# Ledger of designs, part 32: peptides against a protein of PDB entry 2AKA

Target 1, 299 residues: chain A of PDB entry 2AKA
Amino acid sequence: MEDLIPLVNRLQDAFSAIGQNADLDLPQIAVVGGQSAGKSSVLENFVGRDFLPRGSGIVTRRPLVLQLVNSTTEYAEFLHCKGKKFTDFEEVRLEIEAETDRVTGTNKGISPVPINLRVYSPHVLNLTLVDLPGMTKVPVGDQPPDIEFQIRDMLMQFVTKENCLILAVSPANSDLANSDALKIAKEVDPQGQRTIGVITKLDLMDEGTDARDVLENKLLPLRRGYIGVVNRSQKDIDGKKDITAALAAERKFFLSHPSYRHLADRMGTPYLQKVLNQQLTNHIRDTLPGLRNKLQSQL

## One batch from the design tools (peptide; made by RFdiffusion4, then SolubleMPNN)

Design b1_p11_7_s3 (from b1_p11_7, 7 letters changed)
Fold by OpenDDE base, seed 1:
Structure b1_p11_7_s3 (fold): chain B 299 residues (1-299), chain A 11 residues (1-11)
Amino acid sequence: as target 1 above (299 residues)
Amino acid sequence: SEVEKALSLLD
């Protein structure tokens, strides 16, 4: 089986169509993090396009199954809108927002019903991620007062599954001990076997501080380690700095930083993509026999 | 069945 990630994509699509997606322990990577931890920016950096909803507060309000497929062409497809090819990624963003609002209403609530988005691009490796709502403590706007618990319950439906890898996104400019992502990961993966740490906002750390010990896997060890990334600033986003230029700046950041230069070849968005592709592929290979047996037992 | 369809994808 040479194309394991595409195989799981077909399984995800099939299970989504039959409404059983939540009940099956498919090999997958769930992306978790606090609000404004940089999750959306990491995902957009993989694609090289601005296509995710942006704003203050909760942005992702439904699980987004993001299927990246390496292709000679660049376009997006939604499972809920079969046959429509999106070549304008602004329209992709608008469709995510519209489809989210269609199900959740106007109160900025959440829904556990996934949006399935496939992106074909020459700039991506084959990779499937499930982007989950950002963890929050404070309701905004017309959100229900128990929104924190609703989000947590939704996340737990994914991250408690044994075949779910956890991409824990934490900002470096906050105390890592208070990371919502690492906290939830530790709760469901106490041995750190399923968790991959992503450290964002390394460029926003206070002068004289660094995340070297974290990135070297010395402070809070994870079996699968940590990868640091540098996302575009809000100013850069507003100024329409392209992602390609941002990736070059990220590389320069790691190479030039005294605390990170020795790690530079194992840092940054391109390296993260490679690692996730490899980790997911290997994870699928390891879990498919068990999944097959489980399915056979249900027959 | 849905299970049979899923299994067919794994063959």
Scores: peptide ipSAE 0.268, ipTM 0.886, DockQ to the pose 0.482
Fold by OpenDDE base, seed 5:
Structure b1_p11_7_s3 (fold): chain B 299 residues (1-299), chain A 11 residues (1-11)
Amino acid sequence: as target 1 above (299 residues)
Amino acid sequence: SEVEKALSLLD
């Protein structure tokens, strides 16, 4: 049997070629989170490279279909520039920025037209994610006054689909009950059937506080549970701390923390990647028959 | 058609 995730990748590419954006209910994982929630760092940790745009404001302004493919070689390819292999991930970052600006202009606006990026690497599991713009409340620069609602409307195009799983990224050092990611997930998935919780910034919580109840799925229950991660700090990023070293530090954090030690084997970026691979694979298997029927009806 | 192409991927 063919690998199911690569199969869906080919479907995504085919639909993108005809200009179909969020109209098709493909089995996928949409990544949602507020600005500065640590979403970009989670994705970069999967790849083991710095390749996403960074900034204090809105960074992702178009959906990014990130297709991770396990391979003996390491390189990236964009659907919009077929045949070009990127081995320098700084150039990948620049291409994302350039392609974003080409469509949205320089006004920091958003577009629902996705960018399709495939990354081949020996260090990844097969995994496809749709990175969505970070939710914000305040326009920056020359953004339109209603940018918050434009972003929300864009997210809703993805997360309302029945075949869409939701990776809700929330920082632990903020009120999780008021997490933008969990709020939007609750709105479209009130029973918590399609939502996977990711809790970042566990290392930045106030002394004497922890997210144990959340991580144990006791506070805001999700069927698919929560996974805690520890990302590189901005200082670490600026200091060019290696992601491999950061992953080791993450493991150490969970093992040494009194509140999380008992959960350590079910926490961290490597475990998250494994869980997402498995859940996506199973989800595709369950949804493909229905997708085939829908396509057949459109002939 | 593009739909036919998509279906062919599922075969």
Scores: peptide ipSAE 0.267, ipTM 0.884, DockQ to the pose 0.537
Fold by OpenDDE base, seed 3:
Structure b1_p11_7_s3 (fold): chain B 299 residues (1-299), chain A 11 residues (1-11)
Amino acid sequence: as target 1 above (299 residues)
Amino acid sequence: SEVEKALSLLD
């Protein structure tokens, strides 16, 4: 098997078609984090396009299986819209919103039924991520008062699976000891074997503070370590700041920062993408034999 | 069966 990530993509598509959301322990990476932790920005930075819903409160309300495929062409496809190629990523965003609303209604409710989105691009490595709703403590709009627990239950369906890697996204400008992402990761992965830490908002830390100890894996050690990133500000996003320019600024940030300069080659969005591609590929290689055996036993 | 279809993808 040479193309392991595409193989898992086909498996994900097949199982999605039969309504098996999180029942199968497929090798995958689930993205977890609090609201406003920067998850959407990380994913958009991989693609180099604005294509995810934005807004206040809960933005992602269904799991998004994001399948990135390196290609000479750039377009997107939804599993629920077979045969339709999207070349305008604004239309991709609108389709996500429309498909979400179709299932959840207009009350900002959530659904565990995934949206499957494949993006072909020359700017991506082969990588599949499951973007999950952001954890929150406060319901918005007409959301039910137990929305926090609904989200947690949804996340747990993914992150409790042994073959699920966890991309835990935490903002640096908040107390990491209180990180929703790291808390849920520690709950289901107490030895830190399946968790990859992402630290966002490093550029927004208070003057005189840094996250060096975290990034060096000394404070809350994870076997798979931490990668720091710098995303566009909300102002930059609203102003349609170019992602390429933002990535250059990110590189400059790490290189010029006294606390992070020595780590600069192991930081930033491009490095994160590379690491995730490698980690996922290796993880699939390790887990597929067991999955095959499990399926064979069910014949 | 669904299982057979899944296995066929792993071949």
Scores: peptide ipSAE 0.268, ipTM 0.882, DockQ to the pose 0.507
Fold by OpenDDE base, seed 4:
Structure b1_p11_7_s3 (fold): chain B 299 residues (1-299), chain A 11 residues (1-11)
Amino acid sequence: as target 1 above (299 residues)
Amino acid sequence: SEVEKALSLLD
């Protein structure tokens, strides 16, 4: 059981076939954040490809179980269409949208039924994340007036689980004390034992301000700490700026910033990937004995 | 059963 993340991936795939009725608390990382917090950009930076739906309002409308697998080849596979290898990540994006619409309809509603996406790449560490809908207060399109609560209820199905780690994504250019991600994390993890903080948009902070105290874990302490990242600007995304170039710019940002230079080796997307891989691996190791016992009790 | 399959993965 040296490859614990792939093991849990197989468990996730198996449990998806059983349906949600299994009531199994798998070790996982749920990604939470407000709309436009930068969640999609963080995930795309891990893969090094543009593959997630983009737009205004609620983009993620179903949980996306994103299984990153280090491999010599690069392609994606969906659990709902096994055997089809996607090498064009634009087609991956389109499949996510199509599969979402198939279940939710055209009204931009949400569904708690996950989409399972596995990405093989030489550029990723083994890592599994569950991307969740962005928290919002404003319905869009034909969404029901209570969409905020529907999203919240969906998130709570994941983040309340004991074996769920929480990747709380918060933008630095907003008041972090009012971060939707940190609020929900604090609600279900008041001691900050299961929460990993990600601070985005550090490059968009007002002149003369910084998030140093947050990143140093001094303002809102989390046991698992905070990692700052710099994502591509919307202009860069629209212009199809290369993610590799963006990652280089991110590194330069931290190294050159007076407030962050001393933290630079513990910041940025590559470091975040490494930390998440390690955190998830350790978490799986800690939780597997209990999971085994629970499964045995269900025989 | 699916539970048995899951357990077999943990062996």
Scores: peptide ipSAE 0.270, ipTM 0.886, DockQ to the pose 0.522

Design b1_p11_7_s4 (from b1_p11_7, 7 letters changed)
Fold by OpenDDE base, seed 2:
Structure b1_p11_7_s4 (fold): chain B 299 residues (1-299), chain A 11 residues (1-11)
Amino acid sequence: as target 1 above (299 residues)
Amino acid sequence: SSVEEALSLLE
């Protein structure tokens, strides 16, 4: 079976349509991180487009099943509006916002009901991610005071599943020991078997400091290791800096940094995308036989 | 059934 990720996508779509997503332990990657950890930027960098909601506080308020599909054409499709092809990624962003608001209302509440988005692009590898709400401690707007716990509960519905890989996104310019992403990952994956570490904001670290020990997997070892990335700054995003140019700058950053130069070929967004594709593919291969057996037992 | 549909995708 050559196209394992597309196969799982079809399974996800089928189960989403019947409302049974919660009952299936599908092989998937859940993206976790604190607010402003750089999750959205990482995902947008994979696509090479700005298409995710932006703002202060909780941006992602529903799980976003992001299915990246390598294609000669570039467009997006939502499961909730089949047959509509989006070629303007600003419209994709608006649809995410509208669909989120439709379910959660105007109070910036959260919902466990996923949005399913498929992006076809020549710039992506086949990859499926579940973007989850950013962990926060401070309610915004009309959010309930227990929003932190609601978010954690939602995340736990995904990350506790045995077949769920965890993409833990942590900013380098914050204390990694206090990383929300690594904390939740450690809670559900104490041996670090299912967790992939992403370190963002490496370019924003204080002079004289670096994350070399983390990136070399020596400080907080994960079986699947760490990958450092450099995202566009908010200024760059506001200025509509081209993502291709940003990727070149990211490469230059790693090559020119004395602490990271030796790791440069195993860092950056393109490498991360490749690794995730490979790891997800392998993970699907390993888990599908068990899933098949489980399904057969339910007949 | 949903299970049968899922299995059909895996075949």
Scores: peptide ipSAE 0.258, ipTM 0.880, DockQ to the pose 0.486
Fold by OpenDDE base, seed 1:
Structure b1_p11_7_s4 (fold): chain B 299 residues (1-299), chain A 11 residues (1-11)
Amino acid sequence: as target 1 above (299 residues)
Amino acid sequence: SSVEEALSLLE
């Protein structure tokens, strides 16, 4: 079972090298959510490093195939820079930005061409995610006026695939009924079979409100359920609060909150990572026979 | 072909 995710990683790398990655229905998890929903923070919390582009606008402008690999060493590698090992994660961030700009130009547009990033770390479970651009309504700067639809079309290329699981990231401090992530998930997965809900910003909810019903899977049921997380605040990020301390604070948040303490063992970033590892592994096992048959039929 | 390469990885 431990080797299934690495196997799919090799498939992803092979298809990316020939420019066919987007068209292949590989077993994968696509990460979707509105701008500022907390997607990047969730991914960085898995790694325990700051390495993703940040900003108030669209920061993820290309699909990022993030391959996490448990290892005794810590470093990153890009498929477009074979042989270069990055040990400084600031350099990883800069490379993502540079590679994004190289393809999209200076207009802050988007491209469907993935960036493939592999991170080796002792702090991660084997896990592959496809981070997708955040859904937006309003173009900023020199973005094209139809940027919303361009992003949506890009997301649909991934989430419409039957073998694609959807990690729908929604902020708790916004009306869940208006969640861009859950809306797109419901559109392509109306029965909620492929969608995993992540609820961020639980610590930023208005006083007297909570997301208990959502987290208990009672409000908008998903077969795969919901997992709440608490990310670092912008103040914490600016203050360079380390992710380890943030994860401890997250645990404390759930344990001490009257509405969530009974769920605490099934909440938080570490639990999310474990669940995603297990679900992805099982999903790969279930889908590989069909994938093999499909490929065989194309010979 | 890309298909053959993919299948080889699945062997």
Scores: peptide ipSAE 0.260, ipTM 0.881, DockQ to the pose 0.511
Fold by OpenDDE base, seed 5:
Structure b1_p11_7_s4 (fold): chain B 299 residues (1-299), chain A 11 residues (1-11)
Amino acid sequence: as target 1 above (299 residues)
Amino acid sequence: SSVEEALSLLE
């Protein structure tokens, strides 16, 4: 039997080629979070490479369909430039920026047209995510004053779909009850059936506070639960701290923290990747028959 | 058609 995630990747590519990306209810995981929530860092940690645009404010300005494929080799490919293999992930970052600017211009605007990026790596599990622009309330640069609503409208195109799972990324060092990610997830998934919670910045919480209740799924229950992660700090990123070393530090953090030690085996980026792979696979299996029937009815 | 192509992938 063919792997289900690669099958959906081919479907995504096929529909992208005909301009129907946002209109199809494909089984997928949409990644949502406020600006600076650590969303991009989570994705980079999956790959083990720095490849996403950096900066303050809105970094992701187009949906990024990130297709991770386990392989013996490591390289990236874009759907918009087929046949070109990227082995330098800095070039991947530059291509994302260039392709974004090609469509949106230099005004820091957004576009709903996805970028499709496939990464082959021995260090990844098969996993497809749709990275969405970070939610914001304050326009920057030449952005229109209604940029907040434009972003929200874009997100809603994905997260309202029944076959869309939601990876809600929230920083622990902010009020989780007021998390932009959890708010939008609650709006479209009030029963918490499609939402997976990711809690970042656990290492940046004030002394004497912890997110144990959230991680134990006791405060804001989600059927699919919460997974805590620890990303590299900006200092670590600037200092070129290796992601592998960061993952080891993350493991150490959970094991050594009094509030999280008992959860350590169900925390961290590697566990998150595994869970997402499994949940996506199962979700695809459950939804594909219905999708096939829907397509057949459109013949 | 695009629908036929998609279905072919699901076979």
Scores: peptide ipSAE 0.259, ipTM 0.883, DockQ to the pose 0.486
Fold by OpenDDE base, seed 3:
Parts: C-alpha cells; structure tokens; sequence
Structure b1_p11_7_s4 (fold): chain B 299 residues (1-299), chain A 11 residues (1-11)
C-alpha cells in the first residue's frame, strides 16, 4: 500500500462518524504532556500557522485528531463541517473553540469525543496526530475537583492501546523525572517501545545546565529516542511572531549551543516532523495486517 | 455494517 497515512485517515473518519473511535486500536500517535509543556506550539509549528486555542489552564478539552496532508493548496476541513473549506486559520481556531464549547459547555469541562481536523498544506508531511488534553493537577474555573483524573482516564483510553504510539512532550526547564508525559508513558509502555520523547523549552534552561544526556538517550532511554525542539515564547506567540522565523531561530539554537551542536541534525521541528512521518508510516505497515484480520473475524 | 465499511477501505 502506497498511501498508508491517508488510508488510516479514512478509517479514523469512518469510525469517528459512528462514535466508535475509542473502541478501535488504530495505528496512531497520541500526543501527551502536562499543561504548558509546549504541545500546541509543536503542532502549530508543523503547520506553520496559529490555529489552536490558547489560554490559561486546560486549552485542549477534547481529543483533536489532526490529519496533516501534503498538498499544493493550503486549507483546512472539519469532519463535523463537511464541504466547508477554511483558508483562514483564525477561523479554524474559532471553530475548534466553538465545537468544543458546544459539547462541553462553558464550564471548561472535557469530552472524550474527538474533533477531526484535516489540514492540507504544501509545508507539511503526511502525518496524523491525536492531541490530547494536557495533564493538570489543579482545577480551573467551574471544572470538577476530579478533573485531573478525568483527563488521565481520557488519555488512558488512547495510550493503553497496543497500536498507539505515544509522543511524550516534556519541558526541559522542569525536572524530567517528574514529567507527566514520561510518567504516563512509562506506566503504559514500561519497556519504552511505543514512546517518542519530545523535549521542549531547551532555550529556557538555567545557565550551566543542559539536557544532553536526555537527548542522547542516556538518562531515560526510549527505544525510539528523544528529539529536542525550541518553540516560540508566549511573548512571541502573543506578538504573532512568524513561525518560519522561529524555525530558523531553532536551527540556530542547536547549531550554536556547545552541548547540542553535535546533535543539531537530529533535532528541531522539521526533523521531528520527518521522523514522525516515517515512524507512523512504518507503524501502520506493521499493524494494518493484524487490524484487517481482526475486522474480518468480526464478520 | 461499520466493520464491512472499514474492510472495504482496507481492500
């Protein structure tokens, strides 16, 4: 099969339409991380557009199935709004917010029902990610006191599945031993077979410290390794700093840093996107025969 | 059925 990622996209769409997405062990990448770990910035950097909700506390409150499709044109489509093409990514952000609020209300609650968003762009590789709500310990607004556990339970519905790869996003400026992303990954993938580590905020580490040992896969080994990235600062995001410029700055950061220079060609957002495309493609190839057999047995 | 539809996509 030549177009494996698009094939899985069609499967995801079909099952989402009937509300059974959570029941299928589709080959996919689930994105996990604590609040403010930099997940949204990583995803936006892939697209090169600002299109995800922003704010304090829990921003992602429903799973977002983000299907990136390489195309000569640039536009977005929602599964819940068939036939509508979005060319303004601000409108994409607003639609995510509106659709989230439609289901969860204004209390900042969560829902396990995915939003399916497809983005066509000349600047992306074919890649599908499931962005999950950020793990939190503190309820905000009208959230129930058990919101932490609700989020964890939602994440577990995805990451416990054998065909789910885990993109664990952790900030470097926090103790990685306490990373919510790595903790949940270790819980469901104790041998580190399904987990890809992303280390954000490398530019925000204290002077005299670095994450070299982590990035070299020596501290907390993962079979699929770690990739460091540098996202825009909150100030840059608020100021609408160009993502292209940010990606150039990221490259410069790795090349100029004495601890990371030797790793520079295996770091950064563009490399991460490439690796994820390759790993997802290979993962689909490995898992689809089993999925087909399982489905056939259900006839 | 949903299963049949899914299988048709995998053919």
Amino acid sequence: as target 1 above (299 residues)
Amino acid sequence: SSVEEALSLLE
Scores: peptide ipSAE 0.259, ipTM 0.878, DockQ to the pose 0.515

Design b1_p11_8_s1 (from b1_p11_8, 6 letters changed)
Fold by OpenDDE base, seed 3:
Structure b1_p11_8_s1 (fold): chain B 299 residues (1-299), chain A 11 residues (1-11)
Amino acid sequence: as target 1 above (299 residues)
Amino acid sequence: SELEQILEEIE
């Protein structure tokens, strides 16, 4: 038997090829969050490269199935252009943008058709995430007036599935009670069984405030808990601050903060990767027998 | 089919 995550990757690719990704209840992790919540930064921190579209407003406009595969080599491949190996991650970013525009047009609309991107790297654990468009309340530019609902409907196609885990990304410098990510998660997972909380922007909280109660799972309990992370600032991103250096700064932040020091070993991007790898693997193990039976009955 | 092959590997 192959490794479970790569096995599901092959299923994802096969289903994507036939356009049925939204209809199948594959064991997967969907990433949800408001605009500017830090979703893209978290994913880039896993890879250690800048490769996702950036800008104001909604940058992710199609689901991105990001398949991370631990390997001795470093390169990326898209399902829509098989055989082409990308070693320049700027080209990866450009390909995402081009492929997005090809389907959605230039009006910055959205499409539920996923982009499948596989990244081989020695710096990653085996992990697959489905990055979804950021939730928004206000249309920008030439976006359709109902863009908020279009995004919501797209997200619901993923997060309502029983085998879908939800990575809910919320910024700490905003009222967590009003977190778009946690709201949608609560709607489809009221008992908090499928939701993993990620708290970003902990370094941007007002002086004298902290998210200790949230991170300790005391305020809004989730069975799978919360993990805090510190992403690069926009200034750091614009200045092309090295992600490795940023990860070191993140570690230092948690270790030196009076409110988080005791949690430091269970915080940060590296720990998040490990937890997600383990949870996804276990989740696949639990769900795969049922999925196999279902698929076998249909073929 | 490719899907059938994957299913066989799951078993």
Scores: peptide ipSAE 0.207, ipTM 0.864, DockQ to the pose 0.630
Fold by OpenDDE base, seed 2:
Structure b1_p11_8_s1 (fold): chain B 299 residues (1-299), chain A 11 residues (1-11)
Amino acid sequence: as target 1 above (299 residues)
Amino acid sequence: SELEQILEEIE
């Protein structure tokens, strides 16, 4: 048997080709969080490249099925333009923006139709994530006044599925009790069985405060726990700070912080990537037999 | 089909 994550990738591609899209209950991880929670930075840190759209307001406006595949070569491919290999990740960003605009128009609208992006790299573990639009309370530009609910409805198409794990991304410098990510996760996963917590912006917390209780799973317990990360600042992103250097700085942050040094080996984006690979693999192993039986009965 | 082939690989 081939690796389980690539196997599910093939299923995702096959179902996308026949137009089933978000209606499928495939084993997957959906990424949820408020706008500016740090979702894009986490994903870019996995790849080690700047390739996601940036800007104000809603940046992700279609679900992005991001399939990371460990390979000897580095390039990206879109399902909607098969055979074209992208080696310049700036072009990947531009293609995401163009493909988004093609479907949604220029009014900053949203669409539930996924973009399927596969990234081959020697620097990644096999991992598939569904990046979803950031939750917002305020319409921007020409967005309809009910855009908040449109986004929530889109997210619900994914996170309500039983085989969907939820990567809930929350910033540490905001009230965790009011986290958009944890609120929606609690709504669809009240017992915290499918939710993995990611705490970003730990370096931006007020002096004298820390998120130790959260990271130790003592404040809002999740079965799958919490992982803290430190992303590049917006200034660093705009200045094209190297992601490798940022990952080193992240490691230094956890090791040198009195509240986090004892957790340092279970923190940071490299550890997060490893944990997600393992959890997704195990989740696929647990769910595929049931999925196979269901699909076979329908064929 | 591709889907059928993938399903056969699921153990």
Scores: peptide ipSAE 0.220, ipTM 0.870, DockQ to the pose 0.682
Fold by OpenDDE base, seed 5:
Structure b1_p11_8_s1 (fold): chain B 299 residues (1-299), chain A 11 residues (1-11)
Amino acid sequence: as target 1 above (299 residues)
Amino acid sequence: SELEQILEEIE
């Protein structure tokens, strides 16, 4: 047997090729969060490259099946253009934008049809995430007035599945009680069994406040806990601040912060990657036998 | 098929 995550990647690709989308209950991690929650930055930090579309409003408008594969080489491949290896991650970003626009048009609408992107890199752990559109309240551009509900309906197609883990991304500088990510997670996972909390923007909290209680799993307990991360600021992103440097700064942040120092070894992007790799692997191991039986009965 | 091959690899 090959590694479990790559095995599921092959399943994802095979099902995508035959038009099977979110209806299949594959063991996977769906990434949910409000717009500007830092979701895209977390994913880019995993890869160590700027490769996701940026902009105002809804940036991710199609599900992005992001398959990270540890490899000695660094390149990306899209399922929709097999054989083309991308080594320039700006081209990856452009391809995502182009492929999104091809399906959705110029109205900034959404589509439930996934984009499958595989990234080979020596800097990643094996990890597959399904990046979903950010939840929003306000339509922009030519978006339909019900875009909020279209997004929610799309998310629900993924997060309601029993074998779907939920990576709920919430900013620390906003009221956690109003977290779109945690709200939707609690709706479909009321016991907090499938949800992993990510708290971003810890560095943007007001002086004298902290998210210690959240990170210690004391405010809104999740079985799988919370992991805090510090992403690059928008200024840093625009200035092309190196992600490696940002990760070092993140480590320093946790180590030097009086409220987080004791948690530092269980915080940050590298730890998040490790945890997600482990949890996904274990989740696949637990669910794959049942999935096999279901698939076998359909063949 | 590819799917069948993948299923064979699942223990």
Scores: peptide ipSAE 0.217, ipTM 0.868, DockQ to the pose 0.688
Fold by OpenDDE base, seed 4:
Structure b1_p11_8_s1 (fold): chain B 299 residues (1-299), chain A 11 residues (1-11)
Amino acid sequence: as target 1 above (299 residues)
Amino acid sequence: SELEQILEEIE
């Protein structure tokens, strides 16, 4: 039993096929954060491709079970359209949008029904994440006035589960004490046992300020710690800046920054991916016996 | 079933 993440992926697919995903406490990592916190960029940086919906407001409106699988080939496939291999990641983005709209309609509503996307790539480690809608206070378009609470309720369905790890994504250029991600994590994980902190936008902090104390786990301690990342700017994204180049720039940022140089080897997207792979693997190993027993009792 | 097979692998 060495490939634990792929094993859980099979479980996820099987349960999704029968419509019971929401009721099972599978070992997983839920990604949470406020709108524009940089969640999508973090996930895209793992893959090295632009493939997630972009835009103003809430772009993720259904849970996206993103299964990254290390492979010699590069392609994506959706559980809802088996047999179709996507090699153009723009088409992946379009499929996510289409599938989202199919269920939610054109009112930009949300649905708790997950989209299952598997990405095979030589550039990824085995890693499964559940991307959740960004927390927001302002309805857009035809969204209901209580959309904030609908999103929160949906997030709570995931993050309250004991076997759910929480990837809390917070921007450094905002008051971290008011981070939506850290707030919800603290609510359901008050001792910080299940939460992994990701700090984005470190390059956008005001001159003379830094997030060193946070990254050193001294301000808001999490058992699993914090990892800083530097994503592409919106201008870079719009300009189709290569993610590989962005990752190099990220490395340079940490190495050259006086406040972060000493942490550079424990920062950045590649390190984050490695840590998440390891933590998820270990988490699955720890939880799988209990999960087995629970599932056996339901047969 | 596929689910049963997976469960067997977990055991």
Scores: peptide ipSAE 0.215, ipTM 0.866, DockQ to the pose 0.740

